# Ledger of designs, part 178: peptides against a protein of PDB entry 4HTP

Target 1, 231 residues: chain A of PDB entry 4HTP
Amino acid sequence: SQTVASHVPFADLCSTLERIQKSKGRAEKIRHFREFLDSWRKFHDALHKNHKDVTDSFYPAMRLILPQLERERMAYGIKETMLAKLYIELLNLPRDGKDALKLLNYRTPTGTHGDAGDFAMIAYFVLKPRCLQKGSLTIQQVNDLLDSIASNNSAKRKDLIKKSLLQLITQSSALEQKWLIRMIIKDLKLGVSQQTIFSVFHNDAAELHNVTTDLEKVCRQLHDPSVGLSD

## One batch from the design tools (peptide; made by RFdiffusion4, then SolubleMPNN)

Design b2_p25_4_s2 (from b2_p25_4, 11 letters changed)
Fold by OpenDDE base, seed 5:
Structure b2_p25_4_s2 (fold): chain B 231 residues (1-231), chain A 25 residues (1-25)
Amino acid sequence: as target 1 above (231 residues)
Amino acid sequence: KEEEEEEKKLRERFEELIAKAEAEN
């Protein structure tokens, strides 16, 4: 069956996240998230107009926006150091070069940008002149690749982990990779709380999540903002 | 201006997706 996530470009989610991050005020951050969510729901309604009892929901996007709440997917086993080494290899960066050293020593303040300690931002600047301008992955494809990484980590298949990471990297823009890194590391730095995200999604979302700790269930059961838990 | 243009493009892409879905359904 068709899903919304199979049609929505990952780039569009990343663009939304970028706008949220850049926004200074809570109200503006909420607006950007709400607009994306509303568009998603409208497309869902159109896509599934003639289909009853679909399991499709905002979950594919929500689990990327709130990666700390991920419970279905096992640990990636990926840290900043691994990503740094991977990028050095993939981009053929000289090991003693400035860019390689920036990636490896991301915690050390280097240069004019106050991005010390934020690996994703450091990676972004290294990637920007070297990567595709436009990615080709959908949200579903990104989740499929992340599922593969987690599964292969559990199976201790390092070769297959690398393969999936390569697919993510080679099909993503620098901006998309910035956000992908943050999703993997589970720190988006959006400047909005989990409570705010849930409140915008549905009035009962925080309560249901507190009881179930199941993000997919929250997204499915509270898909319609007008239908409450008691209904 | 650039941010506004990106917002517009995002909206347009969703509108296209919706229109396509409506035409198929």
Scores: peptide ipSAE 0.527, ipTM 0.918, DockQ to the pose 0.957
Fold by OpenDDE base, seed 3:
Structure b2_p25_4_s2 (fold): chain B 231 residues (1-231), chain A 25 residues (1-25)
Amino acid sequence: as target 1 above (231 residues)
Amino acid sequence: KEEEEEEKKLRERFEELIAKAEAEN
């Protein structure tokens, strides 16, 4: 079935997240999220104009924005150390080189940028001169690949995990990979709370999530911001 | 300026998607 997520580039979500992160004030952070959400809803309405009973919702994006609330997808089994090793291999980085050491020792302050402990930022700087400027993945494709990783992790199929990771990496810009890493590690560092994200999405979202713990249900039932739970 | 340009581009891409969807429906 045709979904909004199958059309929206992952790069556009990442750009939005980057703007949210860079914004200093809560109001500005909220604005960027709201604009993306509003655009998503408008596109949804256009895409599904003649189909009212669709299951399509903001869920594909929301589960990437709030990855700590993911319940449908099982654990990835991926940590920073694994990603570091993968990047060293993929980029053919000398193991004793500066970039390889930065990735492996990401917790150790090596530079003036204060990025110590943020693997995604360290990876970004290593990737920036080496990766494509523009990715080709949609939000749907990213979720499909992440689903594959989780499923294959459960099945202990390491080779297939690597394959899916390589697809994600090779089809993503450095910026997209930065955010993808944060999604996998489940720490986006947006500087805005879960409660704020829910409040912007829908006034009843936090309450419904607290009761159901089902992010998809929240996104589907509260797709229309003007229709409440009691309606 | 760069941020504003990125915001504009994002908006334009959504507008294009919407226009395409409207034309197909």
Scores: peptide ipSAE 0.528, ipTM 0.919, DockQ to the pose 0.959
Fold by OpenDDE base, seed 2:
Structure b2_p25_4_s2 (fold): chain B 231 residues (1-231), chain A 25 residues (1-25)
Amino acid sequence: as target 1 above (231 residues)
Amino acid sequence: KEEEEEEKKLRERFEELIAKAEAEN
């Protein structure tokens, strides 16, 4: 079955997240999220115009925006040190070189950017001159690859984990990889609260999530912003 | 200016997706 997530580029989500992060004011951050959400809903309505009772929802995007609330997908088993080593290998970085050392020592303040402790930002600057300008992955494809990573982690299939990670990395821009890393580490640093994200999505979203702890149910049941829980 | 242009492009891509979906239905 066709889903919105199968058509929306992952790059578009990342661009939205980047705008949210760069925005200083809460109102501007909310605007960027709302515009993406509204566009998603409009496309959903057009895509499913003749098909009522679809299970498609904002969930594929929401679980990437609020990765700390993920309950369906098991742990990735991926840490910054693993990613650092992978990038050094993939990019053929000299082990004693500046960029390799930045990735490995990401917690130590190095350079002028003050990005100490933010591995994703450090990775971004290393990747920017080396990666494609435009990625090719959809939101659905990203989720499929992340599902594969989690499943293979549970099964202790390290080779298959690496394969899926390589697919994510090689098909993503530096900006997309920055956000992908933050999704995997489960810290987006958007500067907006979970409550704010839920409030923009639907007035009853926070309440329903507090009761169910099921992000997919929240997205499906509250897909229409005009239909409440009591409706 | 660059941010505004990126925002415009994002909107245009969604508009194209919507238009395509409407035409196929």
Scores: peptide ipSAE 0.530, ipTM 0.919, DockQ to the pose 0.957
Fold by OpenDDE base, seed 1:
Structure b2_p25_4_s2 (fold): chain B 231 residues (1-231), chain A 25 residues (1-25)
Amino acid sequence: as target 1 above (231 residues)
Amino acid sequence: KEEEEEEKKLRERFEELIAKAEAEN
């Protein structure tokens, strides 16, 4: 069955997240999220026009926006140090070179950008001159690869974890990788609260999540912003 | 200007997806 996530480029989600992060005001942050969500819902309605009983929802995107609330997917077992080593290897960076040291010592304040402690931002600047300008992955494909990583972590298959990570990295722009890293580490740094995201999604979303702790159920049951829990 | 252009492109891509879905349905 076709899903919205199978058609929407991961780059489009990343672009939206980048706009949210760069926006200084709460109102602007909310606007960018709302516009993406509204476009998603409109596409959903068009895609499923002749199929009223679909399970498709905003969940594939929401679980990437609120990765700390993920309950379906098991732990990735990936830390910043692992990613640093992977990038050094993949990019063939000199181990004692400036860029390799930036990745390994990401917590140490170095440089003018004040990005100390934010591995994703450090990685972005290293990747920007070296990576593809445009990625090729859909939101569904990203989730499939992340599922693979989690499954292989549970099974202690390190080589297969690396394989899936390589697929993500080689098919993503520097900007997409920045956000992918933040999704894996579960810290997007959007500057908006979980409550704000839920409130924009649906008025009853926070309440339903508090009861069920199931992000997919929240997205499915409250897909229509005009239909409440009591309806 | 660059942000506005990227925003426009994003909207256009969604519009294309919607138009395709409407044509197939």
Scores: peptide ipSAE 0.531, ipTM 0.920, DockQ to the pose 0.954

Design b2_p25_4_s3 (from b2_p25_4, 10 letters changed)
Fold by OpenDDE base, seed 2:
Structure b2_p25_4_s3 (fold): chain B 231 residues (1-231), chain A 25 residues (1-25)
Amino acid sequence: as target 1 above (231 residues)
Amino acid sequence: SEEEKEEEELRKRFEELIEEALKKN
C-alpha cells in the first residue's frame, strides 16, 4: 500500500527541522512544524481519497522527530566514535588530518564554531564540501534502513549494519546526514519541548501518549485534528 | 532570503505531490 512517507523526501523533513532549529522564537518554531504537518495531512487526504480505512499516518515522520520516544525498533548500537571512524574511511580523510581529528575529538572545543560535544554539527562541516548537494531518500526509505540497522544490531550482524549506514550516508546531503545523526543519537536539539510537538499535532496527543506510550497509536488515532479521543 | 526560498520550494513540492495524487485517483 502507498504511504505518504514513501513519497515525501527525507530532505524536506530535514529542511523543516533545520528551520525549526534556526528559529529563535517558540512561535516561529511551531509555525514551521505546523506547516509541514498540514502539508503532510493534505497529501494524505489526496493520496487516500478513495480509501477510507488506511493505517497510514504521520508516524513515520513523528518517530524521527521524537526519536527518544521510539519503542518499536530496538537500539541501533551506534555511537559517535563508530560514525567518526566510518566517515574517516568513507571520505578517505587523512587520519592525522584536521577533519579526522575533529570527528574523533568532537567533545574538545576546536575552532570558532562553538559546537563542542555536538557530533552532528561537526560532521556537517566536514561533509558539506565533500558530499552530494541533494539526497535521494524518502522518509520511508530512511525508516527502512534504520529498521535494518536496529534489527541487525540485535542479530549482531555488524557487516550488515555498516552496509545500511553506508546506504544512508552515500544517498544523503550533508544537511540530511546532520539530522540523521541526531535521529540515531536521539537528540535533535530543536529547541521545542516534546509537549509542544504533541500539542501542535493534536490537543489530545500528550494525554494519549502518556497512557499508551505508543507513538504509532497516537498518530493513527489522532490523525484528524478535529476528532478527539472521545469521538 | 534563502530560508524563504527553501520554504517556498518545499511548499511547491508538496503541491506537486498532491496534484499528482489527485490525478491518479
Scores: peptide ipSAE 0.496, ipTM 0.909, DockQ to the pose 0.956
Fold by OpenDDE base, seed 1:
Structure b2_p25_4_s3 (fold): chain B 231 residues (1-231), chain A 25 residues (1-25)
Amino acid sequence: as target 1 above (231 residues)
Amino acid sequence: SEEEKEEEELRKRFEELIEEALKKN
């Protein structure tokens, strides 16, 4: 079935997140999120013009923006150390080289960018001169690959986990990978609270989530910002 | 700025998606 997420490039979500992160003020951060959401809703209306009842919603994007609230997808079983080792292997980095050591010792301050403890930023700078300039994945494809990782983690199939990770990595720019890592680790560092994200999405979103703890239900039931829970 | 340009390009891509969706429906 046709979904908004099947058409929207993952790069466009990452670009929006990058703008939110770089914005200094709360109001500017909110503006960037609101504009992406509004565009998403407009596209939804166009895509589903001839269908009055659809299950499609902002959920595919929301679950990547608020990954700590993910309940449908089980644990990935992926930590920073695993990703570091994968990148060292994939990029053929010398084990005792500068870049390999940066990835492995990401918690140690190096004085370069002040990004100690932020693995995604360390990875970004290592990847930037080495990766594709433009990714090719849609939001739906990213979610499909993440689903595969979670499923294979549950099944203890490390080989298939690696396969899915390689697909994500080889089809993503350095910037996209920065955000992908943060989604997997479940820390986006956007500088806005969960409450703020919900409030921008819908006035009743926080309340509905507090009751249901179901992010997809929140996104579907409150897809229209003009229709409240009591309506 | 480069940021403004990127923002505009994102907007245009959504507009293109919307236009194509409306043509198909």
Scores: peptide ipSAE 0.497, ipTM 0.909, DockQ to the pose 0.950
Fold by OpenDDE base, seed 5:
Structure b2_p25_4_s3 (fold): chain B 231 residues (1-231), chain A 25 residues (1-25)
Amino acid sequence: as target 1 above (231 residues)
Amino acid sequence: SEEEKEEEELRKRFEELIEEALKKN
C-alpha cells in the first residue's frame, strides 16, 4: 500500500530536526515541528483522497522522533563503541589516527566544539568531509533497515546487522547519519519535551498514549487534529 | 538566510508531492 513515508526523504525529517535543535525558543521549535506535520497531513490527504479507511499515519516519522517510546521493534543491540569500530573500518581510518581516537574516546573532551559525550556530533564532524552531500533514503526505507537490524539482533546474525548498517551509512549524508545515530541511541536532544511533541500533534495524544502506550494507535486514531477521542 | 532557504525548499518538495498525488487521483 502507498504510504506518505515511502515518498518523504529521510533528509527532510533530519533537516526539520536540525532546525528544531538549533532553535533557541520553545515557540520556534514548535513552529518547525508543526510545519512539517501540517505538510505531512496535507500530503496524506492528497495521496489517499480516493481511498478511505487507510492505516497510513504519522507513525513512521513519530517513532523516529520519539524513539524512546518504540515498542514494536526489539532492541538493536548497538552501542556507540560498536558504531565507532564500524566507522573506523568502513572509512579505513588509521587506528592510531586523530579521527579514530575521537570516535573511540568520544566521552573525553579532545575537541574545541564542546560536544564531549555526544557520539553523534563527534561522528558528524568525522563524516562531513567523507560522506555524500545528499542522501537517497526515504523514511520508510530507514524504518525497514532499522526493523532488519532489530530482527537480526534477536536472531544473533551479526553479518546481516552489519549489512543493514552499511546500507544506512553509504546512502546517508553526514547530517542524516548524525540523526540516525541519535535515533538508534534513543536520545535526540531536541530541547523539547515528549509532552510538547504530543501536544502539537493532537490535544488528546498524551492522554491516549498514557492509557495505551501504543504510539501507532495514537498516530492512527488521532490523525485528524480536529477529531477528538470522544468523537 | 540559509535556514529560510532550506525551509522554502522543504515546502516546495511537499507541494510537488501533493500536486503529483492530486494529478494521479
Scores: peptide ipSAE 0.496, ipTM 0.909, DockQ to the pose 0.964
Fold by OpenDDE base, seed 3:
Structure b2_p25_4_s3 (fold): chain B 231 residues (1-231), chain A 25 residues (1-25)
Amino acid sequence: as target 1 above (231 residues)
Amino acid sequence: SEEEKEEEELRKRFEELIEEALKKN
């Protein structure tokens, strides 16, 4: 079945997240999230205009925005060190070169940018001159690949994990990879709380999540902001 | 601004998606 996520580029989510992160005030952060969400809902209504009972919801995006609340897919088994080694291999970086060392020693301050300890930012600067300017993945495709990674991690299929990671990397811009890394590591650094995200999504979202701990259920049941839990 | 352009482009892409969806339905 066609979903909103199958049409929305992952790049558009990443651009939204980037704007949220760069915004200084809570109100501005909320605005950017709300605009993306509203656009998503409008597209949902258009896509499913003739279909009343669809399971499609904001869940594919929400689970990437709040990756700490992911309960459907198992652990990725991916850490910064693994990603560093993968990038060194994939980009054919000299092992003793500046960029390889930056990735491996991402916690050590090496420059004036204050990016020490943020692997995603370090990776971004290494990737920026080497990667495509625009990615080709949809939100659904990203989730499918992440599902594959988690499943193969559980099955201890390292080769298939690498295959899925390579697909993610080769089809993503540097900016998209920055955010993808943060999603995998489960730390987006948006500067806005989970409660704020829920409150913007739906007034009853926090309550429903507190009871169910089911992010998909929250997104599905509270898809319409005008329809509450009691309706 | 660059930010405004990015926001406008994002809106435009969603508008295009909506238009395409409405044509198919």
Scores: peptide ipSAE 0.491, ipTM 0.908, DockQ to the pose 0.953

Design b2_p25_4_s4 (from b2_p25_4, 12 letters changed)
Fold by OpenDDE base, seed 5:
Structure b2_p25_4_s4 (fold): chain B 231 residues (1-231), chain A 25 residues (1-25)
Amino acid sequence: as target 1 above (231 residues)
Amino acid sequence: MEEEKELEELRKKFEEKIEQALAEN
């Protein structure tokens, strides 16, 4: 069955996240998230207009927005140091060069940007002049690749982990990779709480999640913002 | 035909958001 996630570009989610991060006020952050969510719901309604009992939901996006709540996918086994080494290799960066050293020593304040300790931001600046301007991945494809990484980590297949990471990197813009890194590390730095995200999604979302701890169930059961838990 | 057209319009809206973000960055 077709899913909304198979049609939504990963770049659109990343652009939304970037707008949320750049927004100073809570209200503006909420607005950007709501606009994305509304567009998703409209697309869902159109896509599934003639189909009853679909299991499709906002879950593919929600699990990327709230990666700390991921319970289905096992650990990636990926840390910043691994990503740094991978980027140095993939981009053919001189090991003693400034950019390689920035990636490896991302926690050390480099005098140029106040981004010390944020690996994703350091990576973004290194990637910006070297990557495609527009990515080609959908949200579904990103999730499939992340599932592959987690599965192969469990199976201790380092070669296949590298393969999936290369697919993610080579098909993503610098901005998309910035957010992908944050999703993998499970720290988006949006400046908006989990509670706020749930409240915008559905009034009962926080309550249902507190009881079930199942993000997919929350997204499926509360897909319609007008239908509550008691209905 | 109407459903396909509606989906295409929604896809274009997502694409426009991407293009706008790319232009602003």
Scores: peptide ipSAE 0.034, ipTM 0.611, DockQ to the pose 0.047
Fold by OpenDDE base, seed 2:
Structure b2_p25_4_s4 (fold): chain B 231 residues (1-231), chain A 25 residues (1-25)
Amino acid sequence: as target 1 above (231 residues)
Amino acid sequence: MEEEKELEELRKKFEEKIEQALAEN
């Protein structure tokens, strides 16, 4: 079945997240999220115009925006040190070189940017001059690869984990990889609360999530912003 | 400034896809 997530480039989500992060005011942050959400809903309506009772929802995007609330997908088993080593290998970085040391020592302030402790930002600057190719992944493809990583982590298939990570990395821009890393580590640093994200999505979203702890159920039941829980 | 332009171009492409989908249906 066709889903909105199969048509939306991952780059579009990442661009929205970047705008949110760069925005200083809460109102601007909310606006950028709302614009993406509204576009998603419009696309959903267009895609499913003649089909009632579809299970498609904002869930594929929401689980990437609020990765700390993920309950369906098991743990990735991926830490910053693993990613650092992978990038050093993939980019063929000299082990004693400046960029390799930045990735490995990401917690130590080494530069003027004050990005100490933010591995994703450090990775971004290393990747930016090297990743010239435009990203090609959809939101669905990203989720499929993340599902594969989690499943293979549970099965202790390290080789398959690496394979899926390489697919993510090689098909993503530096900006997309920055956000992908933050999704995997489960810290987006958007500067907006979970409550704010839920409130923009639907007035009843926070309440339903507090009761169910099921993000997919929240997205499906509250897909229409005009239809409440009591309706 | 270049990064902002790239982000804006991506957004426009998404909007164009939505408009196209609306026209095809």
Scores: peptide ipSAE 0.044, ipTM 0.657, DockQ to the pose 0.528
Fold by OpenDDE base, seed 4:
Structure b2_p25_4_s4 (fold): chain B 231 residues (1-231), chain A 25 residues (1-25)
Amino acid sequence: as target 1 above (231 residues)
Amino acid sequence: MEEEKELEELRKKFEEKIEQALAEN
């Protein structure tokens, strides 16, 4: 069955997240998230107009926006150091070169951008002049690849983890990779709380999540913002 | 700015898909 996530470009989510991050006020951050969510719901309604019993929901996006609440997908086993080494290899960066050292020593204050400690931002600047401008992945494809990474990590299949990572990064822009990295490390730095995200999604979302700790259930049961838990 | 423009174009395509889906319904 077709899902909304199979139609939504990962780039659209990333652009939304970028707008949220750059927004100064809570209200503006909320607006950007709400616009994305509303577009998703509208697309869902259109896509599933003739199908009454669908399990499709906002979950594919929500689990990327709130990656720390992920319970279905196991640990990736990926840290910044691993990604740094992978990028050095993939981009054929000189190991003693400036960019390689930036990636490896991302915690050390180096350079003019003040991005010390933010690996994703450091990676972004290294990737920007080297990567494809246009990403080709949908949200579904990103989640499929992330699922593969988690599964292969559990199975200790390091080669397959690398393969999936390479698929992600070779089909993503620098900006998309910035956000992908943040999703993997589970720190988006949006400047908006989990509670706010839930509140915008549905008035009962925080309550249901507190009881169930099941993000998919929250997204599925509270898909319609007008239908409450007691309805 | 170039990346933002490309992302905006992709968003527009998504929006166009939504509009098309709504029009078919």
Scores: peptide ipSAE 0.217, ipTM 0.749, DockQ to the pose 0.489
Fold by OpenDDE base, seed 3:
Structure b2_p25_4_s4 (fold): chain B 231 residues (1-231), chain A 25 residues (1-25)
Amino acid sequence: as target 1 above (231 residues)
Amino acid sequence: MEEEKELEELRKKFEEKIEQALAEN
């Protein structure tokens, strides 16, 4: 079935997240999220104009924005150390070189930028001069690849995990990879709370999530911001 | 940043798709 997520570039989500992160105030952070959400809803309405009973919702994006609330997808089995090793291999970085050491020792302050402990930021700077400027993945494709990783992790198929990771990496810009890493590690560092994200999405979202713990149900049932749970 | 410009172009394309979808329906 045709979904909004199959049309939205992953880069658009990443640009939104980047804007949110860079914004200093809560209001500005909210604005950027709202703009993305409104565009999504508008596209949904256009895409599904003649179809009232669709299961399509904001869920594909929401599960990437709030990855700590993911319950459908199993654990990835991926940590920073694994990603560091993968990047060193993929980029053919000398193991004793500065960039390889930055990735491996990401917790150690090596520079003035204060990025110590943020693997995604360190990876970004290593990737920026080496990666494509423009990614080609949609949100749907990213989720499909992440589903594959989780499934193959459960099945202990390490080769297939690596394959899916390589697809993600090779089809993503440095900025997109920064955010992808944060999604996998489940720490976006947006500077906005889960409660705020829910409140912007729908007034009843936090309550429904607290009861159901089902992010997809929240996104589907509260797709229309004007229709409440009691309606 | 060149990357920011590319992201803006992608957003524009997304918006163009939205507009096209709205025009076709």
Scores: peptide ipSAE 0.200, ipTM 0.745, DockQ to the pose 0.505

